Peptides against a protein of PDB entry 7Q4I. Designs and how they scored, part 19

Target 1, 281 residues: chain A of PDB entry 7Q4I
Amino acid sequence: HENSTIAERLYSEVRVLCWIMTNPSNHQKKARHVKRTWGKRCNKLIFMSSAKDDELDAVALPVGEGRNNLWGKTKEAYKYIYEHHINDADWFLKADDDTYTIVENMRYMLYPYSPETPVYFGCKFKPYVKQGYMSGGAGYVLSREAVRRFVVEALPNPKLCKSDNSGAEDVEIGKCLQNVNVLAGDSRDSNGRGRFFPFVPEHHLIPSHTDKKFWYWQYIFYKTDEGLDCCSDNAISFHYVSPNQMYVLDYLIYHLRPYGIINTPDALPNKLAVGELMPEI

## One batch from the design tools (peptide; made by RFdiffusion4, then SolubleMPNN)

Design b1_p9_7_s1 (from b1_p9_7, 6 letters changed)
Fold by OpenDDE base, seed 2:
Structure b1_p9_7_s1 (fold): chain B 281 residues (1-281), chain A 9 residues (1-9)
Amino acid sequence: as target 1 above (281 residues)
Amino acid sequence: PSYEIPTTE
């Protein structure tokens, strides 16, 4: 027997729309497995593609395919969300079709924040954007107000947001959001451990003599360590997760239990006013 | 996975 009362409360109070970046060649190979695993725990799940797929619930955006069109697809995806779904959720997650997300942990992180606060969360990187930007692969989540500002204030202005569809989509949205005063939040837990991860769990958990020259150590906004202390007990996302690994993670997180161990959740923090952030650690 | 960061133009 499992008690999910708090998770059910957060499901209703912290509504999350998840949109998945995909393409027609990945509908069956990758996206379907997101839908059958972690995606079912979103309040709303939409697959953003270049072709419609009614079985998957994929939307055909007016964009081309390929890495050079990811920024264009991100812009069209959020335009579509704003037009059709802005009131269907409080928070709007972008993830790739090889990103795995523990949605309950994301709701826990987001609970104190107002969706009317212009803020977004993810794995924060240092370069290119003064306040930082969120890694595209780890997934990033915008408040409703952040989506409004992005679509209504940033996108129509070429001085605030890149009009071309080329470029790194995560950097480009980070620039646009900064230009409309959407804050790059701190997603770390109370112990200073990260929640959004741009690689698979194994890469973060296993101490390897990773060369200090590895780009990740230069890009990460907050100091982090490898090993068990790398990752929050309430971690939210991992990237480069294969379809088979998604089912493994679903089993390990939601089904496999060590007998005789009972987890007691921490108390929920107080809600913040509009525009307020959690104190720095 | 290549673990490469997307390049900015």
Scores: peptide ipSAE 0.063, ipTM 0.814, DockQ to the pose 0.582
Fold by OpenDDE base, seed 3:
Structure b1_p9_7_s1 (fold): chain B 281 residues (1-281), chain A 9 residues (1-9)
Amino acid sequence: as target 1 above (281 residues)
Amino acid sequence: PSYEIPTTE
């Protein structure tokens, strides 16, 4: 038996809608496994596709398929959410169908923030966007106000948001959000450790896994370490997670326990006022 | 993993 009282409280108070970027060819291969693992811990789970799938709860967006349509799909996904689901949650997570997310850890990070604060979180990258942008693969989460500003203020204005459906999805949304004063938040924990990761755990946990010239080290907004100090104890996401690895992670995180070790959660922080952010480290 | 930016669906 586990005591989930705090997690249940956060489930109620920090409502998260998760939308999954997918396509019809991945409904059975990938998306189904998200639904069977971490996606079930979202308050609402929607798969954004080009074809409807009632078994998956997939939505057919009016977009084409392919890498060059990811930005178009993201725009349509958030338009759909704003029209149908803006009051169903407080926070709105984008993830890929090979992203794994520990939703409880995300709720913990988000708890002090008001959903009316124009902010979004993820793995922050420094190129192209002055305040930074969030890695698409690691997943990123918008406040309700951020979604409103994106859909109502940014998308209708070609000067604020790219009208074409081509381009790097994560960069383009980052530009749009900056242009409507949605803040790129700091998702690091109190020790300065990252929570959103654009690769599998192994690639972050193993020191010197990549060359120092690897693009990731040039892109990362905040200085990060490798090895065990790479990652928060409350890490939120990993990318390039295979369907099989999703089940492994579910087992390791939620079921496997070392006998005789009891984890006591930290106290919840004080809630912030609307527009207030946690101090950066 | 491919380490692609942007990531594919």
Scores: peptide ipSAE 0.054, ipTM 0.782, DockQ to the pose 0.282
Fold by OpenDDE base, seed 5:
Structure b1_p9_7_s1 (fold): chain B 281 residues (1-281), chain A 9 residues (1-9)
Amino acid sequence: as target 1 above (281 residues)
Amino acid sequence: PSYEIPTTE
């Protein structure tokens, strides 16, 4: 009794490879639950680790573990994707093993864009990078051309991309991408509401959860609000989602329905030319 | 953990 025709069309036309940042200690505790929930809705799902796990489909990257190696792992992950999977998808999502993603909503946002446009999307922050950078925890998605430029043009040049493996991975990739003219896109919906979120839904939905001095309000690139207006009806991601909450979110989003309410999806927008962006709101 | 600041040198 469910009609998924448009979602099936977008699954075919907007192909997404999801790579999950994880480590061997989290394969069973966290990563497995991504695979059993939202990760199954990606066209391709890969777990980037330091140890191979065939049950999980985890890749052993030549990196050490710990937060100080996240930038190194991100570089090796995209090198691996470029070498083995660059033609398997149109868009390439980075997420953490505690990020939850509504992949259908991401496909809807990405639909008008060409994967040959050098662009990436996420929760945009304003410090350190002139055009902004995307929050690592909220997850960020690169076009195929953005991945090519990152791996082929940025990574080999220490003047364009940090050669050391230290630093904040999201800031460092943001610097590298800016240096090769990959654009930091606007992921907001037509009402100006965000789609990628660096915290759990409760943190964004409840007014005055944090004070005005909380760092997030100083970092966010676009003006945002709390409460019901915080988040798009087509929100894409949330961070710090526990394994149990992933199953709760899967139930709430894909199974629980208010009887007698039928949502009619908006018409798909026109496709953009290569290099063309939607106007900022 | 939800309040860690993304920072760089």
Scores: peptide ipSAE 0.067, ipTM 0.819, DockQ to the pose 0.640
Fold by OpenDDE base, seed 1:
Structure b1_p9_7_s1 (fold): chain B 281 residues (1-281), chain A 9 residues (1-9)
Amino acid sequence: as target 1 above (281 residues)
Amino acid sequence: PSYEIPTTE
């Protein structure tokens, strides 16, 4: 007896392909639980690995395993998407196998934007890249045009994009995207609250959970607070979410309801023209 | 959780 009419509309109009960064050792331990929880709400779900798994829908990319190969895997994943799936969606989300995503909230954020706008969203960090880059762990979403520019214009040019597979994958893709004029968007809500989070909800919601010298406070692009004002009511992602916590979050977000409280969604914003962004806060 | 700093070379 739930009314999901707006969510169903956004599912059709804001198509999202989710690709999950994983490895063969995590297919059963982590990736399967993404597929059984939030991943089922993507329009297309693909697991990017070094080994094929037909039950998981995992693709074997021509890359090695380990942290030093994450950039290589990201490049090959987007090459694969561009070759096989570029028309299957409007937006292309990278997430880890321990990232939890509320896909409906992402569609809401993306709704006004054209997929032909060269833009991407996530948790923006300020170091190394002038316009900023998106945290790998929080997940980041590219427009179709951003994917095209990344694969066709950036990747083939060593001056625009690192040819080696080493380095921090999120920084490296951030550099490449900047070099082809893909804009690092502002994912904050109208109250200036973040939507993509590189840690579990507890680490953001609890005041003084981390030391003030913790690197995150120096890396975050936009000023943010801890506690109740840390996070948008329409938050999109959290990282370091265990397999068990994915099921808990699925229950809490989609099933558990306080009796007598009905949430009424805000009206959808007007659509933007190609190349137009929402004003920054 | 790993609080590894995202760094470049």
Scores: peptide ipSAE 0.079, ipTM 0.826, DockQ to the pose 0.633

Design b1_p9_7_s2 (from b1_p9_7, 6 letters changed)
Fold by OpenDDE base, seed 5:
Structure b1_p9_7_s2 (fold): chain B 281 residues (1-281), chain A 9 residues (1-9)
Amino acid sequence: as target 1 above (281 residues)
Amino acid sequence: PSFEIPTTE
């Protein structure tokens, strides 16, 4: 007695390829649990690793292991996507193996945008990049055109994109994307509430969890609050989600229902033209 | 973990 007609429509019209940043030591510990929970709701799911795993659908990229190679892995992941999968989806999500994503909410946010618009979305941070950059941990989603510009225009040019594999991957891709005129979009809902989160729900929902000197308040691009107003009712992602908490979130979001409460979805917005963005709130 | 700064200048 569940009606998923709109979600099924968006699954077909807003195709999402999800690539998961992982490593061989995390295939069984973390990545497998992404595949068994929220990753099954992507149109295509790929695990980007340094070793192949056919059970997981993990790809061996030509990169070393460890945090110092995350930027190198991100570059090779998008090169692999461009070569093999650029037509398999309209939008291309990067997530970590401890990121949880509500893919239906992401499709709802992306629905009005053309995949030929050079844009990407996530939790926007203000330092280092003039237009901002998207937090790596919260996950970020590129349009098909953004992937094309990144791989074809940015990566081959050392003046536009860092050629070595060192640095913060989220900052470095943010610099590269800005240099090829890919726009850092606004992912907030119509009430100005965020959708992509670099921490677990508890950290955002509980007031005064951190002091005002906590780095996050200096990094966040848009003004945000703690408590219930922190987060959209259509939130998309959370980070530092343990494997066990992924199953808890799957139960809470997709199975647990308050009896007698029926949620009626809002009407879909009008589609935007190529190059058109929703007004910032 | 959840409180680690993503990057520094």
Scores: peptide ipSAE 0.050, ipTM 0.789, DockQ to the pose 0.655
Fold by OpenDDE base, seed 2:
Structure b1_p9_7_s2 (fold): chain B 281 residues (1-281), chain A 9 residues (1-9)
Amino acid sequence: as target 1 above (281 residues)
Amino acid sequence: PSFEIPTTE
């Protein structure tokens, strides 16, 4: 017995198109498992590849494969979305084929925002981009207006957006978005806990004597701690999730229940005006 | 997971 009424409302009011970064070698190994787990909870799910796959719903983008082509693939993916799917959703999530996303928690975070607000969310990193940029692996979500600005205003202008396909895709899109005044939002919950994570849950939840010199602590835009306080109760994403772990997470999040514990959802916040952000914590 | 620096310029 489960009541999903508010989740169903948010599914209708906060429409999310998820596009998955993949390649032909990963269609069966990884991408298929996204489709069979968390990807089914997107309003629309598209796999962006270099080869078409009708079983997967993969799109063949005019790009090469390899790490040096990820930025090229991201540009072509958003061009494809803008041309064919800009009205199919309000928000546009990029994720990798080893990213796991709790889409309901993302809808909850996005609910107060207008899709006409030029904003995007994810795990914010501080280097290279003044306002920060969102970690590619943790996944990042653009508003409809952010996609419009990226494709129409940034991509055609070599001064605003890198024309070459080389570079770190998450940094490069972060630069482009900043240059067209798309705001790097704060995805933390009201307790200051993160929602988008560039590693698996274990790496965030388990306090290790992590060297304070570990790059992550230098890159993270907002100060965060390890342990149970690392992560929002409404966490959105984790990265480096194996295909098997996706099914484990699906079971743990959507099926496994502690008997006698009932979660009452918080009230939805008031909707913001176009261009308005939630107050800083 | 590589835990390598994700972005190098």
Scores: peptide ipSAE 0.051, ipTM 0.798, DockQ to the pose 0.674
Fold by OpenDDE base, seed 3:
Structure b1_p9_7_s2 (fold): chain B 281 residues (1-281), chain A 9 residues (1-9)
Amino acid sequence: as target 1 above (281 residues)
Amino acid sequence: PSFEIPTTE
């Protein structure tokens, strides 16, 4: 038996609503595997689609399908959350139906922050948005106040937030959030290692897997390394995770243990005041 | 593929 007392405490104190970007063609192929793996560790799990699915707990948003509608779907998803679920959680994670998330590690990162702080976290990219924006694929998490500002202050104002449903979803929300003074947080651990990843673990863990000219190295906001030092021991997310790999990751992270090795968690940090951030590294 | 460009603006 394992001791989950700290994880149970964080489950109650750092409540996370996870919404999954999906479509009707992926309900059975992808989304159900999120529900059967990491999604069950969210305090609330909602699948945002264009069709209702009661078996999946999918919501039919008033949007079309296709890549050109992702921004429209994100806007409608957060409107839906604000109207129906804003008090059901403290933090609101967007993930894709091929994103894998270690929710306990996200709760650990978020623990010191107030949900009333206008902040969001993810894999920060530097182009297009002055403060940066969070990679859509790696998933990103908004505080309750960030959701409020996005829905109430940004979305109704075409000068602050793009009214059209076209554009890069992650860039557009990044612009909107910047325009309402939601801070693009630093999700790195105390050693400066990343926690949110836009690719599978293999692509980050293997040195020289990509060329130095690969777009990722030009997009990443913070300098990062390749190999075993690429990634926090408390990594939060990976993208392009197949349904089969979700079950593999679930087994490796939550079930497989080296006999005789006991992990002792670090002490929780002090809680920050409203509006206060952790020091930059 | 896992190497898709995240945005083209």
Scores: peptide ipSAE 0.051, ipTM 0.797, DockQ to the pose 0.667
Fold by OpenDDE base, seed 1:
Structure b1_p9_7_s2 (fold): chain B 281 residues (1-281), chain A 9 residues (1-9)
Amino acid sequence: as target 1 above (281 residues)
Amino acid sequence: PSFEIPTTE
């Protein structure tokens, strides 16, 4: 009963490899539910772990577990992708095993950009990195050229990229990417509304859900509001989504329809040249 | 949910 012609076109033209940050203890508890929900809409889905799991399609990276190893795992994940999968997609999404992603909305955002443009997108934060960095929890997507620059130019150089495995993974990759001139893109829609979110929808949609002193309001790169205007109608990701909520979101987004309402998609924008970005809002 | 600040060590 749906016309998916545009979504099918974008699936073919905007190929996305999704890699999921997980660990062996979460293969069954969390990662499996990503695979059964939004992860099935990626062109390729890989789970990056410390143990192999053939049922999950999990890769055993040569890293330890724990939050202090997330940066190490991110480096090894992108090395693995570059070595084995760099031509399997145009865009490379990092997400956590509790991130939910509307992949079609991401393809729509990415459509005008060349994968040869050194750019990445996500929920942009302003501290520590001059151009900003993308929130790890909200997920972030690198162009093919951004992955190449990260793995080939940044990672081998301790002056450009942190050699040890400690530190906040999202800040550290943000520093590395800046140092190789990968641009921190603007993921906001034409109304200036965000698309990548580091929390569940409830935390963004409900006005005054958090105190004004909450760190998030100091970290966000772009001004944002709470309530219905918090989020794009084409929002891409939310974090801290429980396994049960992933199925709820899948139902609400892809199955539940208000009878008699038909969504008409906006026209696709013109494609940009290599190195060209959309105008800032 | 954890609202930990994504910061450097």
Scores: peptide ipSAE 0.053, ipTM 0.802, DockQ to the pose 0.664

Design b1_p9_7_s3 (from b1_p9_7, 6 letters changed)
Fold by OpenDDE base, seed 3:
Structure b1_p9_7_s3 (fold): chain B 281 residues (1-281), chain A 9 residues (1-9)
Amino acid sequence: as target 1 above (281 residues)
Amino acid sequence: SSSDIPTTE
């Protein structure tokens, strides 16, 4: 008796390609559980690895493995997407193999934006990049135009984009995107609550879970509340989600319902013109 | 991921 008409409409109108950062050692341990849970709700799902896996739909990128190669893998992943898949979607999500994403909530956030607007969204951090950058772990989503600018304009120019493969991948892509005038969008809901989260729900939902000296509070671009008011009702992502917790979240979000409570979705906002952003809160 | 430890240049 579930009505998914609006979700189905958004699935068609707000097409999302999800690429998952993984490695061969995590294909079975982590990545397959993404495929079996939230990844199935993407319009296109690709696992970016160093080894091909036909069962997983993993792509072997020409990169080494290890933490110091994440930036290299990100560059090659978006090059691959641009070459093979740039017209297969409107928006292009990067997530880790331990990121959980509510894709319907992401489509809702993205709906008013043109994919031809040079913009990307995620959990915005304030250090290192003037306009901010999006946390790698929380996942970040680029418009089609943002991908084009990144691959065609930024990557070929060492003055605009770091040519070596070292560095923090989220900071480096943030620098590159800023240099080609891709805007770091505001992913907060109409109440000013965040949608992309770099930690598990428990770490955000429990009041005073971390000390005020915790680095996260110095990194967040927008002021956020603690506890139950930390997170949007339409939250998009959480990080450090174990394979088992992905199935728990899938059950809680898509299956478990409190009897007698009917959720009515808000009306969709008006679509924005190319280059137009929603007002910041 | 960069979110496990503070990002440094």
Scores: peptide ipSAE 0.048, ipTM 0.804, DockQ to the pose 0.526
Fold by OpenDDE base, seed 1:
Structure b1_p9_7_s3 (fold): chain B 281 residues (1-281), chain A 9 residues (1-9)
Amino acid sequence: as target 1 above (281 residues)
Amino acid sequence: SSSDIPTTE
């Protein structure tokens, strides 16, 4: 009882490979629930782990587990993607196994951009990297050209990209991408509202949920407000989403409808040339 | 990830 013609068009024209950061202990607890919910809407879905799991479609990367190895796993994940899957998609999303993503909203944001433009999107933070970097938990998406530059130009050069596996993975990839002139894009909607979120919806929607001294307010690159005006109507991601909440979100977003309310999508914008970005708000 | 805890360089 719905018309998905535009969503189907974008599924074909804005191809997304989603890779999920996980570990063997989370294959059954978390990762399988990504596969059963939002992950099924990716054009390609791969779970990056330290152990192979054929039921999950998990890849065993040559890395250790733990927070101190996340940067190493990110490097190996993108090397694997470049070697095996660089032509399988136009855009390459990193997400955690507790990130929920509305893939259709991401395709809408990405539609005007060329995948040959060296750009990536996410929740932009301002410290450590001059142009900013994208929050790891909120998930971030690289263009095909951004992946190429990262793997071919940045990773082999210790002056451009950290060679050891330590450090915050999102900061380190942000440094590497800046060093090869991959642009940190603006993922905000036309009203200046964010689309990628490093916390659950509750933490963003409820005013005064956190103290003003909370680190997040010092890290966010763009000015943001709390409450209903915090978030785009076309929001893309939320973090710290439990397995149970993934099914709730799937129901609320894709099944539950208020009778008599019909959503009419905005017209698609014009496509940009290679290297061209949308104006920042 | 920096979203989990404050990141320091």
Scores: peptide ipSAE 0.043, ipTM 0.777, DockQ to the pose 0.494
Fold by OpenDDE base, seed 4:
Structure b1_p9_7_s3 (fold): chain B 281 residues (1-281), chain A 9 residues (1-9)
Amino acid sequence: as target 1 above (281 residues)
Amino acid sequence: SSSDIPTTE
C-alpha cells in the first residue's frame, strides 16, 4: 500500500522539535488543528503560549501577548527548549499556529547537515541582517548548536542580542544569530526552488498574483519567480494557512493520489562535516 | 513577523 521506510529512517535520524507560536485565544481556534495535522509528524511538538493548556500541551511562557511581544516570546521559547528539550531533538523548528509544514521534506533538507553545525534555515530575507534572516511566518529551523549559541552566547549579551522584547522577532533573532556566527543557510533545492514560503501556496503558484512593487520581491534574498517554478517539489512550509486548509493540505499531500502514478524518492545526499554547508546555487 | 507587515526601522 505505502512504503515509508525512508521517511521512518529520517524520522529517527533527523529528529525535529516543533514549537508553535500561539496564544490562549488561539489554542482551540488554530493550535489544536496544527496538533491534529502536520504537528503530529514532529518528533516533539510544543505550543508556546502565555497560558498552560494540558490538552494542547501548551507551555505558559512568562511573556505578554500581542505582536509586540513576539520577540520576547521567541527568546523565552528557546530558553525553555534549551533548558528542558535540547537533547530531545537535533533540529528546532519555529512555526506559527497558521503555518503548515511538511516535516518529511524538512528532514530531507536537513539530512546532510550536522546538528552541531551552527546553522538555521527558512525563507531568507535580505534587509537589516547582512547574511540575511529567516521570515518568521514561513517558519525557521535551528540546529541544536544554533539553539545553544542563541541561548547561551547571544541572549545574555546585550551587545549581541536585543534585551528588549520589542521589534520584529524574525529580524531580531536573525541579528542575534549572526552575532554568534550561526549561518543563515540556503534552503533552496538543487533546482534553486524555495522550500519555505511566507504565504499560502496560491500566492506563490499563481503568476502575477502580486505587483512587482510588492515588498516581498525586494525582501527575498534569492531571486525567485511565481508559478510552478516558484516552489520545490519538496516544499517545506506555507504561511497564512487556515485551520480548514490544514486539513485540506493534509489530505492532498498524504492521502490523495492520482491512480497509476508512483513517485520514487531521490537518493539521500552525502552527509556534511561539522561546519560544512551545501554550496549555494 | 516581517511576512505579516513589511519591517521598517
Scores: peptide ipSAE 0.045, ipTM 0.779, DockQ to the pose 0.469
Fold by OpenDDE base, seed 5:
Structure b1_p9_7_s3 (fold): chain B 281 residues (1-281), chain A 9 residues (1-9)
Amino acid sequence: as target 1 above (281 residues)
Amino acid sequence: SSSDIPTTE
């Protein structure tokens, strides 16, 4: 008893390749549950690992494991995507194996943008990078042109992009993208509410959950608060989501309905020209 | 997870 006509249209017109950052020890524990929940709503789903897994569709990248290798893995992941999959999608999402994503909401946000616009979206942080960078855990999405610029223009040039594999992967890719004029977009909705979140919903929705001295409040690029006004009704991602909570979220978002409440979607905005961004709030 | 406290430059 569901009408998904608009969602089906956006699935076809706003093609998303999702790549999941994982490792061999997490293939069964975490990554498999992404594949069985929100990952099935991507146009293409790839797990980036150090070992091949045909059941999972995991790729063995030529990198080591551990948190100190995340930047190296990110570089190799995008090189792999550019070589094999650059035309399979319009947008390219990085997520962790404990990130949950509402892909339909991401397609809605991305709909007006050209994939030939050098732009990327996520939870924008203000330190280290002048235009800001996107939080790794919240997930971030690059346009096709952004991927091209990253792989072809930034990665080969040590002056533009860090050549070693050390450092925070989200900061390092943010530096590289800025250096090739990929714009850090504003992912907030028309009410100024965020869509990408680096923590679980409870962390953002409950007032006074954290002290005002918590690092997140110093890092967030746009002013935000806790409570219901923290998060868009069309939120895209949450981080630190356990495998069990992924199934709970799938049930709550896609199956559980309040009887007698009809959700009427907003009209789609006009498409933007290449290089054009939505006005910031 | 990559949402831990970022390292300083």
Scores: peptide ipSAE 0.049, ipTM 0.808, DockQ to the pose 0.450

